Peptides against a protein of PDB entry 5TUV. Designs and how they scored, part 150

Target 1, 107 residues: chain A of PDB entry 5TUV
Amino acid sequence: KEVIDRLRYLKAEIEDLELKERELDQQKLWLQQSIKNVMDDSINNRFSYVTHEDICNCFNGDTLLAIQAPSGTQLEVPIPEMGQNGQKKYQINLKSHSGPIHVLLIN
Target 2, 107 residues: chain B of PDB entry 5TUV
Amino acid sequence: AQECQNLEVERQRRLERIKQKQSQLQELILQQIAFKNLVQRNRHAEQQASRPPPPNSVIHLPFIIVNTSKKTVIDCSISNDKFEYLFNFDNTFEIHDDIEVLKRMGM

## One batch from the design tools (peptide; made by RFdiffusion4, then SolubleMPNN)

Design b2_p23_6_s4 (from b2_p23_6, 10 letters changed)
Fold by OpenDDE base, seed 4:
Structure b2_p23_6_s4 (fold): chain B 107 residues (1-107), chain C 107 residues (1-107), chain A 23 residues (1-23)
Amino acid sequence: as target 1 above (107 residues)
Amino acid sequence: as target 2 above (107 residues)
Amino acid sequence: KPIYSSEEAIKNKAKEPFKYTLQ
């Protein structure tokens, strides 16, 4: 009877947790849409940028590439492998579907 | 009972997923706040300067930052329409997203 | 913190390419 009662309790709790998880999934969806709407707003879009100074303040001592691309641009980094000459390959592949990619060199 | 144990494992799994989803939601909220703060900062700055910043002095969202050594040789292949980029590095690099940059900026 | 690190990828012996979509 104790086991039966425990089983009943666990099943009920799991059902409640399923509801909670679905609620969180919906909240995530709505929040993501909200963020998109805020970023797509004409005024917000006009001011959605960082400065050269901002980037320099965030990073020190290295070469920095700032790569701006349209939303949805796909970035891929292949698994580092040995090249033909024995040198390891370090690559970044970028593919945009909606507009050009812009690159700025910093430091 | 094996059934009871199985349900307890499932319960714990669901609880962990819920915790993770709650954390992800909080991060999204912080992202939205950071973006709004960025917009506000830029609007105020442009009002004070009475002009927008030069086009090549700012990086519009979305963007990524590639960080590598000053000694790293970088080669870039670009498609004719600038929709596809291939970067080759002779050394290791790091990639940072705009979200991290905003965090580092204290937004 | 970085979304990608070459060093970490090598250290962890990544088995799949890293993919990211700008948002």
Scores: peptide ipSAE 0.710, ipTM 0.909, DockQ to the pose 0.928
Fold by OpenDDE base, seed 3:
Structure b2_p23_6_s4 (fold): chain B 107 residues (1-107), chain C 107 residues (1-107), chain A 23 residues (1-23)
Amino acid sequence: as target 1 above (107 residues)
Amino acid sequence: as target 2 above (107 residues)
Amino acid sequence: KPIYSSEEAIKNKAKEPFKYTLQ
């Protein structure tokens, strides 16, 4: 009886969890669309920027490159491998399909 | 019973997935708030200055930040496709997204 | 926390390239 009751309870709970998970999935989609709408708004887009000072305040002691590119730009970093000359290869590949990529040296 | 144990494992698995999804949702909410705060900050700043910032003084979203040692040599090449960029580094680097930057800015 | 770290990639012996899409 105890095992049967536990099984019944667990099955019911799992069903509730399934509903909760689906609800969260829908909320995520809704919020993602909301964020997109907010960012695509003309007024918000006009003011959607950070300054060099902002970046410098976030990071210190290193060379900083800021790379601005259109949404959808693809970034790829190959697996670091040893080059033919014994040097490790560290690379970033960027591919934009909708507009130019802008690179700024911050410091 | 084995069935009970299996359901308990499944229950725990679902609970963990839900927890992860809840965390992701919270991050999205924070992103939206941060973006709105950024826009408000910039609007206020431009109103006080009575002019927009110089075009090369700001970094428009979306962007990424690459940080590396000050001693790192960076080479950038543009491929035949003007929208394709290749960066070569002679040392290790880190990449940060705009979301992290906004967080570090306290937005 | 960076979205990518060369050092971490090396340490973890990454088996696939890192990919990211700007949004």
Scores: peptide ipSAE 0.708, ipTM 0.908, DockQ to the pose 0.929
Fold by OpenDDE base, seed 2:
Structure b2_p23_6_s4 (fold): chain B 107 residues (1-107), chain C 107 residues (1-107), chain A 23 residues (1-23)
Amino acid sequence: as target 1 above (107 residues)
Amino acid sequence: as target 2 above (107 residues)
Amino acid sequence: KPIYSSEEAIKNKAKEPFKYTLQ
């Protein structure tokens, strides 16, 4: 009976947790849509930028590339491996589908 | 007994997932707040200056920041498909997203 | 922390390419 009672308790708790998880999933979807709507707003979009100074204040001592691209642009970094010349290759692949990619050199 | 143990493991797994999802929701909320603060800052700045910033002086969202040594040689090539970009580095690099930048900016 | 680090990728002996979508 003790085991049976524990099983009943656990099953009931798991059911409650399932509801909670679904609630969180829905909240995430709503919030993501809200963020998208806010960012796509004409006025907000007009002012959705950072400056060179902003970036420089966040990073120092290195070369910085700022790469601006449309939402949905895909970024891929291959596994670092030895190239044909025996040198390790470090590479970034970008694929945009809806607009140009802009590259700014910072510092 | 084994069934009880299995359910306890399942319960714990669900609790951990819920915790992770709660944290992710909090991050999304912070992202939204940071974005709104950024927009407000820029609107105020442009109002004070009575003009928008020069086009090449700002980085529009979304963007990424590539951080590498000042000694790193960077090559950029554009494929026949104008929307595909390839960046080659002769040394290691880091990539940061705009979300992290906004956090570092204190937005 | 960065979304990607070459050093960490090498250290961890990454088995697949890193992928990210701008949003």
Scores: peptide ipSAE 0.704, ipTM 0.907, DockQ to the pose 0.935
Fold by OpenDDE base, seed 1:
Structure b2_p23_6_s4 (fold): chain B 107 residues (1-107), chain C 107 residues (1-107), chain A 23 residues (1-23)
Amino acid sequence: as target 1 above (107 residues)
Amino acid sequence: as target 2 above (107 residues)
Amino acid sequence: KPIYSSEEAIKNKAKEPFKYTLQ
């Protein structure tokens, strides 16, 4: 009886947790759509940028490459491998489907 | 007893997943706030300057930042497909997204 | 914090390419 009661309790709790998880999933979808709407607003879009100074203040001592691309652009970094010359390869592949990619070098 | 243990594991798994989703929601909220603050800052700045910033002085969202050593040689090539880019580095690098940048900016 | 680090990838002996989609 004790085991049976524990089983019933656990099953009921899991059911409640399932409901909570679905609630959170819906909230996430709503919030994601909200963010999209805010960013797609014409006025907000016009001012959705950072400056050279902003980036320099965030990162010190290194060469910085700023890459702006359309939403949905896919970025891939292959596994670092040894090249034919014995040097490791470090690469970034970018694939855009909706517009050009802009590159800005920041020193 | 074994079934109880199985359900206990399942319950714990769901609890952890819910916790993660709650954290993700909080991050999305912060992202939205940061974006709004960014827009407000830029609007004010342009009002004070009575002009928009030079086009090559700003990075529009969405973007990524590549951070590498000052000694790193960076080569960029564009494929036959206009929207595909390949970046080659002779040394290691880091990639940061715009979300992290906004956080670092204190937005 | 970085979404990707070459050093970390090497250290962890990454077995798959890193993929990311701009939002």
Scores: peptide ipSAE 0.710, ipTM 0.909, DockQ to the pose 0.924

Design b2_p23_7_s2 (from b2_p23_7, 14 letters changed)
Fold by OpenDDE base, seed 3:
Structure b2_p23_7_s2 (fold): chain B 107 residues (1-107), chain C 107 residues (1-107), chain A 23 residues (1-23)
Amino acid sequence: as target 1 above (107 residues)
Amino acid sequence: as target 2 above (107 residues)
Amino acid sequence: SSIRQAIENLKKKKEEAKEREEK
């Protein structure tokens, strides 16, 4: 039956797609590990920084805060809600578990 | 048949996921390249200057950039150990991660 | 990274809000 043949074809294609998806997942894991290894290297870590000039070139003349936080730091940005005074609250919550957070004013 | 239609929907869903995963892999590759280029640039710059930059003149990875208007009032509350930070803004802000900054830098 | 994920989520929420306002 034509319908049966179509079903068989679709099932076979889906199986092939599953294999492809798993391959991509594996590649992602390997690449993530590679990036981690490169960043954890002592020499690379020493030179893993940007300058004030770099930041200023990326953004125009607004106030720029640079927040250096250790890996694993939790970031929470609540949805703006109306405060008691009728003003929307804009907040950033940071919680580090492995070290201090450092804040720099760029401009 | 309804069964064929269901499988075709599933097929399309999987194709879309694969496409998304391929894009994510490309982003990871670019991140790795950008990081390596950053390290290389900084090593060269320090060699030319024959000294490292001042500690407060650079931002070490990982970091985030907060961009807001110059008119925005920013209040910061910190814990004694500097592990917890609460930022309050009286207006909207944008947050950018270090990866986005590296992209904007053309790394 | 938890921070990166949080930023991504924030951007997603912002885009969703814009889409709702455009309708």
Scores: peptide ipSAE 0.376, ipTM 0.868, DockQ to the pose 0.390
Fold by OpenDDE base, seed 2:
Structure b2_p23_7_s2 (fold): chain B 107 residues (1-107), chain C 107 residues (1-107), chain A 23 residues (1-23)
Amino acid sequence: as target 1 above (107 residues)
Amino acid sequence: as target 2 above (107 residues)
Amino acid sequence: SSIRQAIENLKKKKEEAKEREEK
């Protein structure tokens, strides 16, 4: 009887958790769409940038590449493997489908 | 009973997923706020300067930042249409997205 | 985003590698 009562309780709780999870999923989708709408707005898009100073304040001491990659750009970073010369290969592959990629060197 | 144990494991799994989804939702909210703050800052700055910044002085969203040592040699191969980029590094690098940059900026 | 997911995966792999080196 105790086990049966526990089973009933757990099943009811899991059902409630399923509803909560679905609610969170819907909220995420709504918020993602909201962010997209805000970013795609013509006025917001015009002012959606950072400066060299902004980047320099976030990072110090190293070479920084700023890569403007349009939405939907694919990024591939292969696992470093030994190259033909016995040197590890460190690579970044970018493929855009919607527009050109722009690269800026900072510092 | 084994069934009770299985349901308890399932309950815990769902609770953890809900917690993760709640955290992700909070991050999206912060992202939206940061973006709005960025836009507001830039609008105000351009109003004060009475002109937009030079095109090469700013980094438009979306973007990524690649951080590497000043000693790192970087080779870049670009497609004719500038839609595909291959970066080769002789040493390790770090990649950061625009959201992380906005967080570091305190937006 | 494909980029965000790729960056997250990269960071995760680096953390796992560091943990292995510390053992």
Scores: peptide ipSAE 0.387, ipTM 0.867, DockQ to the pose 0.387
Fold by OpenDDE base, seed 1:
Structure b2_p23_7_s2 (fold): chain B 107 residues (1-107), chain C 107 residues (1-107), chain A 23 residues (1-23)
Amino acid sequence: as target 1 above (107 residues)
Amino acid sequence: as target 2 above (107 residues)
Amino acid sequence: SSIRQAIENLKKKKEEAKEREEK
């Protein structure tokens, strides 16, 4: 009796959790679409930038490269391996399909 | 008994997924707020300056920031495709997305 | 993959490596 009652309770709770999870999935989709719409707005797009000062305030003492790449750009960072000259290879590979990539040296 | 235990494990797994999805949803909300605040700041700044910033003085979203030591040598080349960029470093680096930068800016 | 996802993966790998070194 106790086990049977527990099974019934757990099954009912799992059904409720399934509904909750679907609700969250839907909310995520709507929010993602909302963000896209806001960023794609012509006025918002015009003002969607940061300054050199902004970046410098976020990071101190190091060399900073700002890489502006279109949405959908592919980023690859190979695992550092020994090169032909005996030096480890530290690389970033970027491939854009929708527009040019722009690089700025901040400091 | 075994069925009860299996359902309890499933219940816990679903609860953890829900918790993760709730956290991800909150991050998206904060992202949207940060973006709106950025746009508002820039609009106000340009109004006060009575001019837009120089094109090469700002980084437009979306972007990434590469942070590395001042001693790091960085080489950049355009590969086979004009939209493909290869960055070579002689030492380690860190990469940060635009969302993280906005967070650090306090947006 | 997208840049954002790639960065997340890199950070995860770095954290995992750090955890292994600390054990």
Scores: peptide ipSAE 0.388, ipTM 0.869, DockQ to the pose 0.351
Fold by OpenDDE base, seed 4:
Structure b2_p23_7_s2 (fold): chain B 107 residues (1-107), chain C 107 residues (1-107), chain A 23 residues (1-23)
Amino acid sequence: as target 1 above (107 residues)
Amino acid sequence: as target 2 above (107 residues)
Amino acid sequence: SSIRQAIENLKKKKEEAKEREEK
């Protein structure tokens, strides 16, 4: 009887968890849309930038490239493989569909 | 019973997924807050300066930061419309997205 | 065009700009 009761309890709990999971999925979708709306707002878009100082404060001692690319730009970083000269290939592939890509040197 | 054990495994799996989704939702909330704080900071800064920053002095979202050694040689192939970029590095590099940068900035 | 050349040019320009701000 204890096993039967446990089974009933577990089934009911799983059903509740399914509802909770769907709720979270919906909240995520709404939040994602909210973020998009906020970022697409004309005023927010005007001020949606960081400065060279901001970047320099985050990173030290290395070459820093800032690559500004439109939303939806495809970024591919292949796994380093041996090249033709026996050297590992370190690559970044970018493909934009909605606008040009801009590259800035920070330091 | 085996059925009870199976349901307990399923229950635990669902609980873990819910926990992960809750964490992801929290991260999205933090992203939105960080963005709003960034916009507010920039608006205030421009008000104090009574002018916008020079166009090449800022990095507009969305962007990525590539961090590599100062000794790294970087070659770039660009399409005619600047929609496609191929970066070749002779050494390792790190890529950081704008969200990570905002976090490091304390936004 | 090599980004290396562009980077070198940008570094030079940045240094020159910094020097002008310090004067």
Scores: peptide ipSAE 0.253, ipTM 0.863, DockQ to the pose 0.019

Design b2_p23_7_s3 (from b2_p23_7, 16 letters changed)
Fold by OpenDDE base, seed 3:
Structure b2_p23_7_s3 (fold): chain B 107 residues (1-107), chain C 107 residues (1-107), chain A 23 residues (1-23)
Amino acid sequence: as target 1 above (107 residues)
Amino acid sequence: as target 2 above (107 residues)
Amino acid sequence: SNIRKAIENKKKKEEEAKKRELE
């Protein structure tokens, strides 16, 4: 009797959690669409930028590259492997499908 | 008893997913706020300057920032259409997205 | 975005590597 009651309780709780999870999924979808609409607005798009000063204030005085890539650009960062000369290879691969990539040296 | 244990494991799994989804939703909210604040700042700044910034002085969203030591040698190979980029580094580097930059800016 | 996912994956792998070094 106790085991049967516990099973019923757990099943009911799991159903409630499923409803909560679906609610969160819907909220996420709605918010993502809202963000997209705000960013795609012509006025907002015109002013959607940061300055060199902004970047320099966020990071120390190392070499900083800013890569402006269109939405949907593919980024690949391979795991560092030993090269033919015995040095580790550190790489970034970028592939855009919708437009050119622009690179700026900040420091 | 075993069925109860299986359902308890499932319950815990769902609770953890819900917690993760709640955190992700909060991040999206902060993203939207940060973007709106950025746009407002830039609009105000351009109004005061009575002109837009030079095209090459700003970084338009979306973008990424690559941070590496000043001693790091960077080689870049670009396709003819500028749709594909290959970066080679002789040392480690960090990559940051535009969202992280906006957070560091205090937007 | 694909870029955001790639960056997140890189960070996760680095964190996992650090955990292994601490063990």
Scores: peptide ipSAE 0.411, ipTM 0.876, DockQ to the pose 0.408
Fold by OpenDDE base, seed 1:
Structure b2_p23_7_s3 (fold): chain B 107 residues (1-107), chain C 107 residues (1-107), chain A 23 residues (1-23)
Amino acid sequence: as target 1 above (107 residues)
Amino acid sequence: as target 2 above (107 residues)
Amino acid sequence: SNIRKAIENKKKKEEEAKKRELE
């Protein structure tokens, strides 16, 4: 009887958790759409930028590259394997399908 | 007994997924707030300056930041249409997305 | 975002590598 009661309780709780998970999934979807709408607004788009000063304040004086790439751009960072010359290769591959990529040297 | 144990494992798995989804939802909320704050800041700044910033002095969203040592040699290969970029580094580098930058800015 | 996922994957791999070096 105790085992049967525990089984019933667990099944009921799992059903409640499934409902909660679906609710969170829906909320995420709505929020993602909201963010997209806000970013796509013409006024917001005009002012959706950071300055060189902003970037410099976020990082400690290392070499900084800012890469402006359109949404959907593919980023690939290969595993740093040994190259032909015996040196590890550190590489970034960027491929855009919707527009040009722009690179700025910050410092 | 074994069935109870299986359901308890499933219950725990679902609870962890829910927790993760709740955290992700909070991050999206913060992202939206940060973006709105950025837009507001920039609008105010341009009003005070009575002019927009120079086009090459700002980084428009979406973007990424590459951070590396001052000693790192960077080689960049670009396609004719600027749709494909290949960056080669002689040492390690860090990559940060625009969302992380906005967080560091305190937006 | 594909970019965000790629960045997260890179960071994860680096953290795992650091962890292995400390063990």
Scores: peptide ipSAE 0.417, ipTM 0.878, DockQ to the pose 0.434
Fold by OpenDDE base, seed 2:
Structure b2_p23_7_s3 (fold): chain B 107 residues (1-107), chain C 107 residues (1-107), chain A 23 residues (1-23)
Amino acid sequence: as target 1 above (107 residues)
Amino acid sequence: as target 2 above (107 residues)
Amino acid sequence: SNIRKAIENKKKKEEEAKKRELE
């Protein structure tokens, strides 16, 4: 009897959790669409930038590359493997489908 | 007994997923707020200056930041179609997205 | 975002590699 009651309780709770999870998924989708709409707005897009100073304040002492890539750009960072000369290869592969990529040296 | 244990494990798994989704939702909310704050800041700055910043002085979203040592040699090759970029580094590097930068800026 | 996923994957792999070196 106790086991049966526990099973019923757990099944009911799992059903409630499934509903909550679906609700969160819907909220996430809604918020993502909202963010997209805000970013795609012409006025917001015009002012959607950071300065060199902003970047320099976030990072200290290193070489900084800023890569402006359109939305949907694919980024691949291969696992460092030893190259032909026994040196580890550190690489970034970028592929854009919607526009040019622009690279800026900050520091 | 075993069925109860299996359902309890499933229940716990669902609870953890819900917690993770709640955290992700909060991050999206913060992202939206940060973006709105960025736009507001830039609008105010341009109003005060009565002109937009020079095109090469700002980094437009979306972007990524690559951080590496000043000693790191960076080679960039562009594909024939200009949509593919290959970066080669002789040492390790870090990559940060625009969202992380906005967080570090305190937006 | 594909970029975000790639960055996260890189960080995870690096953290795992560091953990293995400490072990």
Scores: peptide ipSAE 0.405, ipTM 0.874, DockQ to the pose 0.470
Fold by OpenDDE base, seed 4:
Structure b2_p23_7_s3 (fold): chain B 107 residues (1-107), chain C 107 residues (1-107), chain A 23 residues (1-23)
Amino acid sequence: as target 1 above (107 residues)
Amino acid sequence: as target 2 above (107 residues)
Amino acid sequence: SNIRKAIENKKKKEEEAKKRELE
């Protein structure tokens, strides 16, 4: 029947899609490693920075903090909840394991 | 048939996942390009200036930008080793990663 | 905290500068 043929076709297509998905997963992992290698390169690392001007051009009018934290630093931004004084708590928690954190005030 | 319909739903789900993964892969490619462009720009700029920028005038990757109102009060608690930071804000703030900044810079 | 003091001092200076511009 036409239904049986459709079932066979769909099963075969799903198998092909599974292969395609695995291929994309592998490509993603490879590209991520490539990016890491490029960033860890001595020359690239020397020039991997932005200026105050760059940041100011991206943002205006507000207070800007630049937080330079090593790779792997844990960043937690709790959901704003009501504090003891009835004020919502807006917090950033940072924990580094590989080096110090540096904070720069841009404006 | 119900089985045919179930497989069609599964097929569509897989197609959507593949589409999402393709988009994510493209974003990673753009990230790599942006980083390479940043490095190239900085190398050229330092060659023209015949000196590196002062260390406190630039923000090295990886970093985050915190954007908040000028009226926002910011309290910062720092560990002795500068590995742990707690920021308290009395109002809302936005956080932007370095990738987003590079995009805004047109890299 | 040195960072806290720096942030507060900069905010204060900016506010003072804005006031002077408005005068």
Scores: peptide ipSAE 0.258, ipTM 0.868, DockQ to the pose 0.024

